# Peptides against a protein of PDB entry 3V4L: the designs that were tried, part 8

Target 1, 386 residues: chain A of PDB entry 3V4L
Amino acid sequence: GQPLAKDKVALLIGNMSYWEHPKLKAPLVDVYELTNLLRQLDFKVVSLLDLTEYEMCNAVDEFLLLLDKGVYGLLYYAGHGYENFGNSFMVPVDAPNPYRSENCLCVQNILKLMQEKETGLNVFLLDMCRKRNDYDDTIPILDALKVTANIVFGYATCQGAEAFEIQHSGLANGIFMKFLKDRLLEDKKITVLLDEVAEDMGKCHLTKGRQALEIRSSLSEKRALTDPVQGAPCSAEALVRNLQWAKAHELPESMCLKFQCGVHIQLGFAAEFSNVMIIYTSIVHKPPEIIMCDAYVTDFPLDLDIDPKHANKGTPEETGSYLVSKDLPKHCLYTRLSSLQKLKEHLIFTVCLSYQYSGLEDTVEEKQEVNVGKPLIAKLDMHRGL

## One batch from the design tools (peptide; made by RFdiffusion4, then SolubleMPNN)

Design b1_p8_6_s1 (from b1_p8_6, 4 letters changed)
Fold by OpenDDE base, seed 5:
Structure b1_p8_6_s1 (fold): chain B 386 residues (1-386), chain A 8 residues (1-8)
Amino acid sequence: as target 1 above (386 residues)
Amino acid sequence: MEIVSTAT
C-alpha cells in the first residue's frame, strides 16, 4: 500500500534583502511557488521572507514543535549560504560582512533535532551556494547523527559550486526551482523525482556546465511528497500541531468602517507569506455631497519599520507585491507589511479618511483606530526574548 | 535574460 504520513509540515525561508551582502530576487518567487505546490500536496506550510539570525532560530524551533513520530518534515532555504567541511550554513539577512558559523544556521544541527522527533521523512532543499567560506576557520564538532534511513538532501548545486538565479525585467525563478516546480506534484519516490529534476537541469542549455543538482539520500523506504496524510487527528499531539499551524495562518476578518460624514470603507487583508500581509482599503459608500474621498492607513507600530512613502499605493505592485495582485480587489489603496515576525504587540493602526465637500476648498479628515490582534506569524511571538 | 551567481 502507499505509505502514510502522520502529518506533513514544511518550513520555507527566502532571504533576499541582506544588510551587508548583495540583494537577491529569485527567493521571492521560489518560496511563493513552492508554498502553493506543497499546499496542493497537503503540507502545512510556513513561508517566511527576510529573517534575521534570531528570527531564523525561532522559525526552526517552531517548525520542530510541529514535528513528531511519523510526520514528514521539509525544510527549503533560498538565499546566501556556504559549505565548510560538509556542513551547510544558511546566512541570515543581518549577517555581518564577513560572516562566520556563529552568525549562521547549520543545517546538520537542524537535521539532528529533526531526528530526535522520530520523523517519517526529512527533506532538505537547499537553494544556496556551496562555496567554502575562507573567513570561517571553525570546524563544527557535530554529534553523531542517528541512523534513521529517512533523509533526503536536494542541493541546488554541486559541492564547492555556485547557485544561479535568472535576472529578467520581471519576476523569475532561481535555476533549481525552475525545474523542481515542473516535477514536484508527481507520485514518485522523492529521490526518483529529484533525479528526474537533475536530468532536466542537465538537458537545459542555460544550466549545462554552470549548475547541477546534487542528491544525497539515506532513504530506505518508498516515500513520496504525494503520500497521503493519516485521517482526522486523533491524538492530543496532532490537535496541538494543527492549532499551532492554524495560529500562523489566521488572517484578520475584513471589516466595514463607518465615518461621521457618512462614508463607508471596506478594510481587507491578504496573506502573501506567513510574515507578509497586504492591507487594502476601498470606498464602498460615499454621500453625493463628497466629491473626492481617499482612505489611508497610518500610525503603524514602530516594530514594523513601515516607511509611509511605500504605504497607500494605487496598485499592489507599487508596494512590491507582484504575486497575489491578481487575487486582490481592484481600485483600492494597498499597503504591504513585510515584517510581521517583528510585531511585539497587537497590530493597531489608524484609518484616515481624507475628503472634500462640493463647494469647499479645504480637505477634511476623520480618523478611526483599528485593532486586528496578532495576524499570521505574529501569533507565534518569534521576537520573544528581545 | 541574464544568469547571475547568488555568491557573496
Scores: peptide ipSAE 0.346, ipTM 0.900, DockQ to the pose 0.847
Fold by OpenDDE base, seed 4:
Structure b1_p8_6_s1 (fold): chain B 386 residues (1-386), chain A 8 residues (1-8)
Amino acid sequence: as target 1 above (386 residues)
Amino acid sequence: MEIVSTAT
């Protein structure tokens, strides 16, 4: 019969905003596009940008809690990385220069933990460089992996090679995601799908002789990303997994704020990623005696590191939100919260209405505090222990 | 269109 997944879970990490290393661009688009494709494949997707070492460890731990017997697990990483002695290391944004294995996440350690969950399929898609790090002489003594015959690695590059991104005047994919996205929805064994992606990369004049996909697999069954999820979540574990995923994706409800002057503001929320939310404000009612009014958001928790200069923009693009801007209401003020994983408390902020009456020169302000609880990934408390 | 390495 067709293989069935007990469930399908994906963790996507895109690291770009490195502290001590060159900034990347492609991971933003790559994580976003892959998230949308995996959602069409009925994956429960957690998508995270710009994680520290500690935040990456917690994201992996929370991902492992979603894994169980017969569950399909997919880990995607886009960022800096290296490979020493056949071990792949994902580099967090806070990694020192030079970094070592002690500052990085070992993918083979994650695989070991996934094998302990008795998963139905383990897919790793690693969009990172695979050069040796000559500053790291650590030989990790990894325990022997179990013979589970359900493992697939798609490396964006060959061993010892570099990954590349396309720099254009706009948003562009990394080289790997550019070809992967065109085939990801195909009902094929995942190793056959990746082999076709490797052929497409090899035919492209831009990538030929620069970057080639490496497939490393031990997959005895015909498993595909298209494999249907087995039935309704009837097990207690499946219900817990569904609830845990739902918590990480719960947006605040849109609110209508009423000010004493009679102005009504719509406050709305949109998810760009599991740790990136856009707040937008719009004037939905204005008394005729008020000639001008704007609704600003301010007084955010310090843990979010929100620069007021980047808040309350007239377009989503001015906040750095280029991907979801088409799905957002027009004629709002927009604020992008890009670090929801840092939020230790409830998201409390102020909505400040600034307005002017006809025939008065002075601007009047009214303020309302808003508590939206813990939005999206902030419900997982990924900061616990910092 | 420039292709840039993601190497550190």
Scores: peptide ipSAE 0.332, ipTM 0.896, DockQ to the pose 0.841
Fold by OpenDDE base, seed 2:
Structure b1_p8_6_s1 (fold): chain B 386 residues (1-386), chain A 8 residues (1-8)
Amino acid sequence: as target 1 above (386 residues)
Amino acid sequence: MEIVSTAT
């Protein structure tokens, strides 16, 4: 019979906005496109951008809580990274310059923890450099990994080599994702699929002799990302996993705010990633006696680090939202919340209406406080222990 | 189209 997954769970991390290192561009598009493809493959996907060391640790811990016996686990990382002594290190956005292993997440440590969960398949897709870090002389004493015949690594580049992104005038994938996305939905053994991606990358004149996919696998079974989820009655564990994933992807409901002047505002929410949400406001009703009317959002929680200069934009693109802009309503003001993992409390903010009556020179303001609870990833309480 | 290393 075809292999069955007990469930399928993916964690995707894209780090771009480094504090002490060169900023990247590709991880934005790569995480977004991979999220949409893995969702079509019935994966429960958590997608996170721009995580600190602490936030990355917590994201991995929450991912490991979703893993269990026979579950397929996929970890994707796009960002800065290095490889020392066959250990792969993912670099958080707050990593110092130079960074060391103590500032970074070791992928082989994550693999050890996944093996303790008795997972059905462990897939690592590492879109990062594999160059040695000469500032890190730490030899990680990794405990001996269990011999499990269910591990697949797809490295975007060869050992000791650099990974590359395509700098274009627009949105572009990294080199690895550019080829991976065209084959990811194929019903093939995951190692065969990755081998075909490696062949496609090797045929490209742009990448030939610069970057090559490396596949490392112990996978003895014919397992594919297309393998169906076992349709047995949800074990209590499967129900908990489904609820936990649903909780991390729950958007606030759209609201209609009514002001005393008779203006009505529609307030809406859209997810770009598990930690990135767009708020949009539109005037849906205006009394004829009101000649000018503007609605803006303000007074966000300080933990979100929202610059008011980047809030209330006339287009999604002016907020830095290029991926979901086509799915948003037009003629709104848009605000992008890019750090929902930092939210300790409920998302409370103010909607301010500024308006002018016909024949009055003075502007009038009305304000309403809005509480939308903990949106998306903020429900997982990624700050447990601070 | 420029290909840029993601190395630090």
Scores: peptide ipSAE 0.341, ipTM 0.899, DockQ to the pose 0.840
Fold by OpenDDE base, seed 3:
Structure b1_p8_6_s1 (fold): chain B 386 residues (1-386), chain A 8 residues (1-8)
Amino acid sequence: as target 1 above (386 residues)
Amino acid sequence: MEIVSTAT
């Protein structure tokens, strides 16, 4: 029969906004497009941007909690990285310059932990450089991996080589994702799919002699990303997994705020990523005696590091949200919360209505506090240091 | 169209 997955879970990490290293652009688009494709493949996807070391560790731990016997696990990473002695290291956004293995996440350590879960398939898609880090002389003593015959690595580049992104005037993919996205939905063994992606990359004049996909696999079975999930979750573990994933993807309900002046504001929420949410406000009712009226959001939790200068924009794009802008209501004010993983408490903020009556020169303000609980990834309490 | 390395 066709292989079945007990479930399918993916963690996608895109690091771009490095503190001590060059900023990247491609991971934004790559994580978003891959998220949408993997969702079409019935993956439970957690998508995270710009994680610190601590936040990356917690994201991996939460991902590992979603893994179990016969579950398909996929880890995608786009960002800075290096490879020492055949070990791949993902570089967090807070990594020092120079970074070492102690500041980074070892992919082979994650693989070891995935093998302990008796997963049905382990896929790693690593869109990072594979150069040696000469500032890290650490030889990782990795325990011998189990012979599980279910591992696939897709490296965006060859050993010792660089990965590249396409910089355009607008949004662009990394080179790897540009080719991967065109084939990812194909009902093929994952190693065959990746081999076809490698061929497509090899035919491109832009990538030829610059970047080539490397496939490393022990996969003995015909496993595909298209393999159907086994029916209704019959196990307690499958129910827990579904509940954990659902918690990480629950948006706040849209709210209708009523002010004393008779103005009604619609407050809405949209997910860009598991840790990135857009708040939007729209005036849905205004008394005719009110000539000007603006509704802005303010007083966010300090843990979110929200610059008021980037809040309350007339377009999603002015907030840095280029991906979901088509799905958002028009004629709102938009605020992008890009660090929901940092939220320790409930998301409490103020909606401030500024308005002017006909024939009065002075603006009037009314304020309403809003508590939306813990949105998206903030429900997983990733900040609970054990 | 520029192709930029993601190397540090």
Scores: peptide ipSAE 0.349, ipTM 0.901, DockQ to the pose 0.877

Design b1_p8_6_s2 (from b1_p8_6, 5 letters changed)
Fold by OpenDDE base, seed 4:
Structure b1_p8_6_s2 (fold): chain B 386 residues (1-386), chain A 8 residues (1-8)
Amino acid sequence: as target 1 above (386 residues)
Amino acid sequence: MEIVSTAP
């Protein structure tokens, strides 16, 4: 019969905003596009940008809690990385220069933990460089992996090679995601799908002789990303998994704020990623005696590091939100919260209405505090222990 | 169109 997944879970990490290393661009688009494709494949997707070492460890731990017997697990990583002695290391944004294995996440350690969950399929898609790090002489003594015959690695590059991104005047994919996205929805064994992606990369004049996909697999069954999820979530474990995923994706409800002057503001929320939310404000009612009014958001928790200069923009693009801008209401002020994983408390902020009456020169302000609880990934408390 | 390495 067709293989069935007990469930399908994906963790996607895109690291770009490195502290001590060159900034990347492609991971933003790559994580976003892959998230949308995996959602069409009925994956429960957690998508995270710009994680520290500690935040990456917690994201992996929360991902492992979603894994169980017969569940399909997919880990995607886009960012800096290296490979020493056949071990792949994902580099967090706070990694020192030079970084070592002690500052990085070992993919083979994650695989070991996934094998302990008795998963139905383990897929790793690693969009990172695979050069040796000559500053790290650590030989990790990894425990022997179990013979589960359900493992697939798609490396964006060959061993000892670099991964590349396309820098254009706009948003562009990394080289790997550019070809992967065109085939990801195909009902094929995942190793056959990746082999076709490797052929497409090899035919492209831009990538030929620069970057080639490496597939490393031990997959005894015909498993595909298209494999249907087995039945309704009737097990206690499946219900817990669904609830845990739902918590990480719950947006605040849109609110209508009423000010004393008679102005009504719509406050709305949109998810760009599991740790990135856009707040938008719009004037939905204005008394005729008020000639101008704007609704600003301010007084955010310090843990979010929100620069007021990047808040309250007239377009989503001015906030750095280029991907979801088409799905957002027009004629709002937009604020992008890009670090929801840092939020220790409830998201409390102020909505400040600035307005002017006809025939008065002075601007009047009214303020309302808003508590939206813990939005999206902030419900998982990924900061616990800092 | 510039192709840039993601190597540190």
Scores: peptide ipSAE 0.240, ipTM 0.859, DockQ to the pose 0.885
Fold by OpenDDE base, seed 2:
Parts: sequence; structure tokens; C-alpha cells
Structure b1_p8_6_s2 (fold): chain B 386 residues (1-386), chain A 8 residues (1-8)
Amino acid sequence: as target 1 above (386 residues)
Amino acid sequence: MEIVSTAP
């Protein structure tokens, strides 16, 4: 019979906005496109951008809570990274310059913890450099990994080599994702699929002799990302996992705000990633006696670090949202919340309406406070212990 | 189209 997954869970991390290191661009598009593909494969996907060390640790811990016996686990990382002594290190956005292993997440430590969960398949897709970090002489004393025949590593580049992104005038994938996305939905053993991606990358004149996919696998079974989820009655564990994932992907409901002047505002929410949400406002009703009317959002929680200069934009693109702009309503004001993992409290903010009556020179303001609870990833309480 | 290293 075809292998069955008990469930399928993916954590995707894209780090771009480094504090002390060069900024990247590809991880934005790569995480977004991979999220959509893995969702078509019935994966429960958590997608996170621009995580600190602490936030990355908590994201991995929450991912490990979703893993259990026979579950397929996939970890994707796009960002800065290095490889010392066969150990892969993912670099958080707050990593110092130079960084060391103590500032970074070791992928082999995550693998150890996944093996303790008795997972059905462990897939690591590492879109990062594998160059040695000469500032880190730490030899990680890794406990001996269990011998499990269910591990697959897809490294975007060879050992000791650099990974590359395509700098275009617009949105572009990294080199690895550019080829991976074209094959990811194929019903093939995951190692065969990755080998075909390696062949496609090797045929490209741009990448030939610069970057090559490396596959490391112990996978003895014919397992694919297309393997169906076991349709057995949800064990209590499967129900908990489904509820936890649903909780992390729950958007606030759209609201109609009514002001005393008779103006009605539609307030809406869209997810770009598990930690990135767009708020949009539109005037849906205006009395004829009101000649000018503007609605803006303000007074966000300080933990979100929202610059008011980047809020209330006339286009999604002016907020830095290029991916979901086609699915958003037109003629709104848009605000992008890019750090929902930092939210400790409920998302409370003010909707301010500024308006002018015909024949009055003075502008009038009305304000309404809005509480939308904890949106998306903020429900997982990624700050447990601070 | 420029290919840029993601190495820091």
C-alpha cells in the first residue's frame, strides 16, 4: 500500500532583515511560495519572517509540539547560515557580528528532538550558505543521533560553498526555490524529487559551477510529500494538533465601525505570513454633508515596533506587501504588522476618523478603540518565560 | 540579473 502520514507539519523560517549582517530579499518570496505549495500537499504550515534567536527557539519548540509518531515534519530555512564540522547553523536576525554557535540554532539539535518524537519522515530544506565560520571554533558535542531511516536533507549548496539569490528589479526566488517549486507537487519519493531538482539546477547556465543542490538521506522507505494523511478518526492528539494549528492561523473577523457623524468604516484583516498581517480600512458610507473623510489606524502596542510613517498607506506595496496585494480590496488604507510574534497582549489599536462638514473649516475627529485579541501566531504565546 | 551571495 502507499505509505500514510499520521499528519504533515511544516515550519518555514525566512530571515532577511538582519541587524548586523547584509539584508536578504529572496526569503520573502521563497517562504510565501513554499507555504502555498505545502498547503496544497495538506501540510499544516507555520510561516515566519525575521525571527530573533529567542523567537526562533520558541518557533522550533512549538513545531516540535506538533510532531508525534508517524507525523511528517518539514523544516525550511532561508537566511544567513554556516556549517562547521558537519553541523548546520541558522543565523537569527539579531545575531552579532561576528556570530558564533551560541547565537545560532543548530539543525542537528532540532533533528535529535524530532527523532525523539518518533516522526514518520524528517525533511530539512536549508537555503543558506554552508561556508565555515572561522570565528566559531566551537565543536558541538552532539549526542549520538538515533539510527532512523527517515531523514532527508536538501542543502541549497555544496559543503563549504555559498548559496545565492537572484537580485532582480522585482520579486525573485532564491536559486534553490526557483527549481524546487516546479517539482514540489510531484508524486515521487522525496529523494528522487530533490535529485530531479538538482539536475534542473545543474542545467541552468546561471547556476552551473556556482551552486549545486546536495542531498543527504537515510530514507529507506518510498515516502513522498504527496503521501496522504491517515483518515482514521482523529486521535485526541490529532485533534489537539489541528486545534493548535487552527489557533495559529485564525484571523480577526472583518468589522464595520459606525461613527457618531454617520460614517461607516470597514476594517479588514489579511494574513501574509503566520507572523505578518495587513490591516485595511475603507469608508463604506459617508453622509453627503461630510465633504472630506479620512480613516487611519494608530496607537498600536509598543511591542510591535510600528513606525507611523509606514502605516496607513494608499497601496499594499507602500507597506512592503507585494505578495497578497492582488487579494486585497482596492481603495483602502493599508498597514502591515510584520512582527506579530512580539505581541504579548491583545492587539488593541485606535481607528481615528478625521472629517470635515460642508461650510465648516475646522476638522472634526472621532476615535474608536478596537480589540481583535491575539491574531495568528500571537495566540501561541511565543514569549512564554519573559 | 545579478546573482548575489547570501554569505554575510
Scores: peptide ipSAE 0.249, ipTM 0.865, DockQ to the pose 0.883
Fold by OpenDDE base, seed 1:
Structure b1_p8_6_s2 (fold): chain B 386 residues (1-386), chain A 8 residues (1-8)
Amino acid sequence: as target 1 above (386 residues)
Amino acid sequence: MEIVSTAP
C-alpha cells in the first residue's frame, strides 16, 4: 500500500541579518516559497527569519514537541553554516566573529532527538556552506545515531564547498531552492526527487562546476513528501500537535476602530512568516468636515525593537515586505513586525488618529490603545526556558 | 546576474 504519514511537520529557518557576518538575501524568498509548497503538501509549517542562538534552540525544541511516532519531520535551514568532521552547524544571527560550535546548532544533535521521537521520516534540507571552520578544532562527542533507515539529507553543496545565491536587481532564490521548488510537488520517493534536482543543477550553466547537490540517505522505504496524512487525529498527541500548530498561525482579527470625531479606521493583520506580521490601517469613514486624517500605529512593546522610521509606510515594500504585498489591501499605512519571537507579553500598541477640521489650522489627535493578544509564534512561549 | 557565496 502507499505509505501513510501520521502527520507532517516542517521547521524552516532563514538567517540573513547577521550582526558580525555578511548579510544574505536568498533565505527570505527561499523560506517563503518553500512554506507555500510544503503547505500544498499538507505540512504543518513553522517559518522563522533571523533567529539568535537562543531563539533557534527554542524553535527546534517546539518543533520536536510536534514530532511523534510515524510523523514526517522536515528541517530546512538557509543561512551561514559550516561542516567539521561530518557535523553540520547552523550559524545564528548573533554568532560572534569568529564563531565556534558552542555558538551554533549542530544538525546531528537535532537528528538524534528526532530519532528518539520514532519519526516516520527525517528530512534535512541544508542550504548553507559546508566549508571547514578552522577556528573550531572541537571534535563533537555525538551519541551514536540509531539505525532507523528513515533519514535523508539534501545538502545544497558538496563537502568542503560553498553554497551560492543569485543576486539580481530584485528578489531571487538561492541556487538550491531555484531547482528544488520546480520538483518538490512531484509524487516521487524523496531521494529520487532530490536526485532529479541534482541533475537539473548539473545541467545549468550557472551552477555547473560551482555548486552540486549532495544526497545522504539511509531511507529503505518508498517515502515521499506527497504521502497522505493518516486521517482525523486519532491520538491525544495528534490533537495537541494540531492545536500547537494552529496557535503558532493564529492572526489577530481585523478591527474597526471608531474615534470621537466620527472617523472609522480598519485595522488589519497579515502573516508573512510565523514570526513576521504586517499591520495595516485604512480610513473607512471620514466626516465631510474633516479635510485630512491619517492613522498611525505607535507605542509598540520595546522587546520588538520597532524603528518608527520604518513604521506607517505608504507601501508594504517600504517596510521590507516584498512577498505578501500582492495579497494586502491597497491605500493603507503598513508596519512590519519582524521579531514576534521576542514578544513576552500581549501585543499592545496605540492607534493615533491625526486629523484637521475645515477652517481650523491646528491638527487634532485622538488615541486608542489596542490589545491583540499574542500573535502567531508569540503564542509559543519561546522565552519560557530562561 | 551575480552568483554570491553564502560563506561568511
Scores: peptide ipSAE 0.257, ipTM 0.868, DockQ to the pose 0.884
Fold by OpenDDE base, seed 3:
Structure b1_p8_6_s2 (fold): chain B 386 residues (1-386), chain A 8 residues (1-8)
Amino acid sequence: as target 1 above (386 residues)
Amino acid sequence: MEIVSTAP
């Protein structure tokens, strides 16, 4: 029969906004497009941008909690990285310059932990450089991996080489994702699919002699990303997994705020990523005696590091949200919360209505506090350091 | 169209 997955879980990390390293652009688009494709493949996807070391560790730990016997696990990473002695290191956004293995996440350590879960398939898609880090002389003593015959690595580049992104005037994919996305939905053994992606990349004049996909696999079975999930979650573990994933993807309900002046504001929420949410406000009712009226959001939790200069924009694009702007209501004010993983408390903020009456020169303000609980990834309490 | 390395 066709292989069945007990479930399918993916963690996608895109690091771009490095503190001590060059900023990247491609991971934004790559994580978003891959998220949408993997969702079409019935993956439970957690998508995270710009994680610190601590936040990356917690994201991996939460991902590992979603893994169990016969579950398909996929880890995608786009960002800075290096490879020492055949070990791949993902570089967090807070990594020092120079970084070392102690500041980074070792992919082979994650693989070890995935093998302990008796997973049905382990896929790693690593869109990072594979150059040696000469500032890190640490030889990782990795325990011997189990012979599980279910591992696939897709490296965006060959050993000792760089990965590249395409910089255009607009949004662009990394080179790897550009080719991967065209084939990812194909009902093929994952190693065959990746081999076809490698061929497509190899035909491109832009990538020829610069970047080549490397496939490293022990996969003995015909496993595909298209493999159907086994029916209704019959196990307690499958129920828990579904509940954990659902918590990480629950948006706040849209709210209708009523002000004393008779103005009604619609407050809405949209997910761009598991840790990135857009708040939008729209005036849905205005008394005719009110000539001007603006509804802005303010007083966010300090943990979110929201610059008021980037809040309350007339377009999603002015917030840095280029991906979900088509799915958002028009004629709103938009605020992008890009660090929901940092939220320790409930998301409490103020909606401030500024308005002017006909024939009065002075603006009037009314304020309403809003508590939306913990949105998206903030429900997982990733900040619970033990 | 510029191809930029993701190397640090």
Scores: peptide ipSAE 0.258, ipTM 0.867, DockQ to the pose 0.898

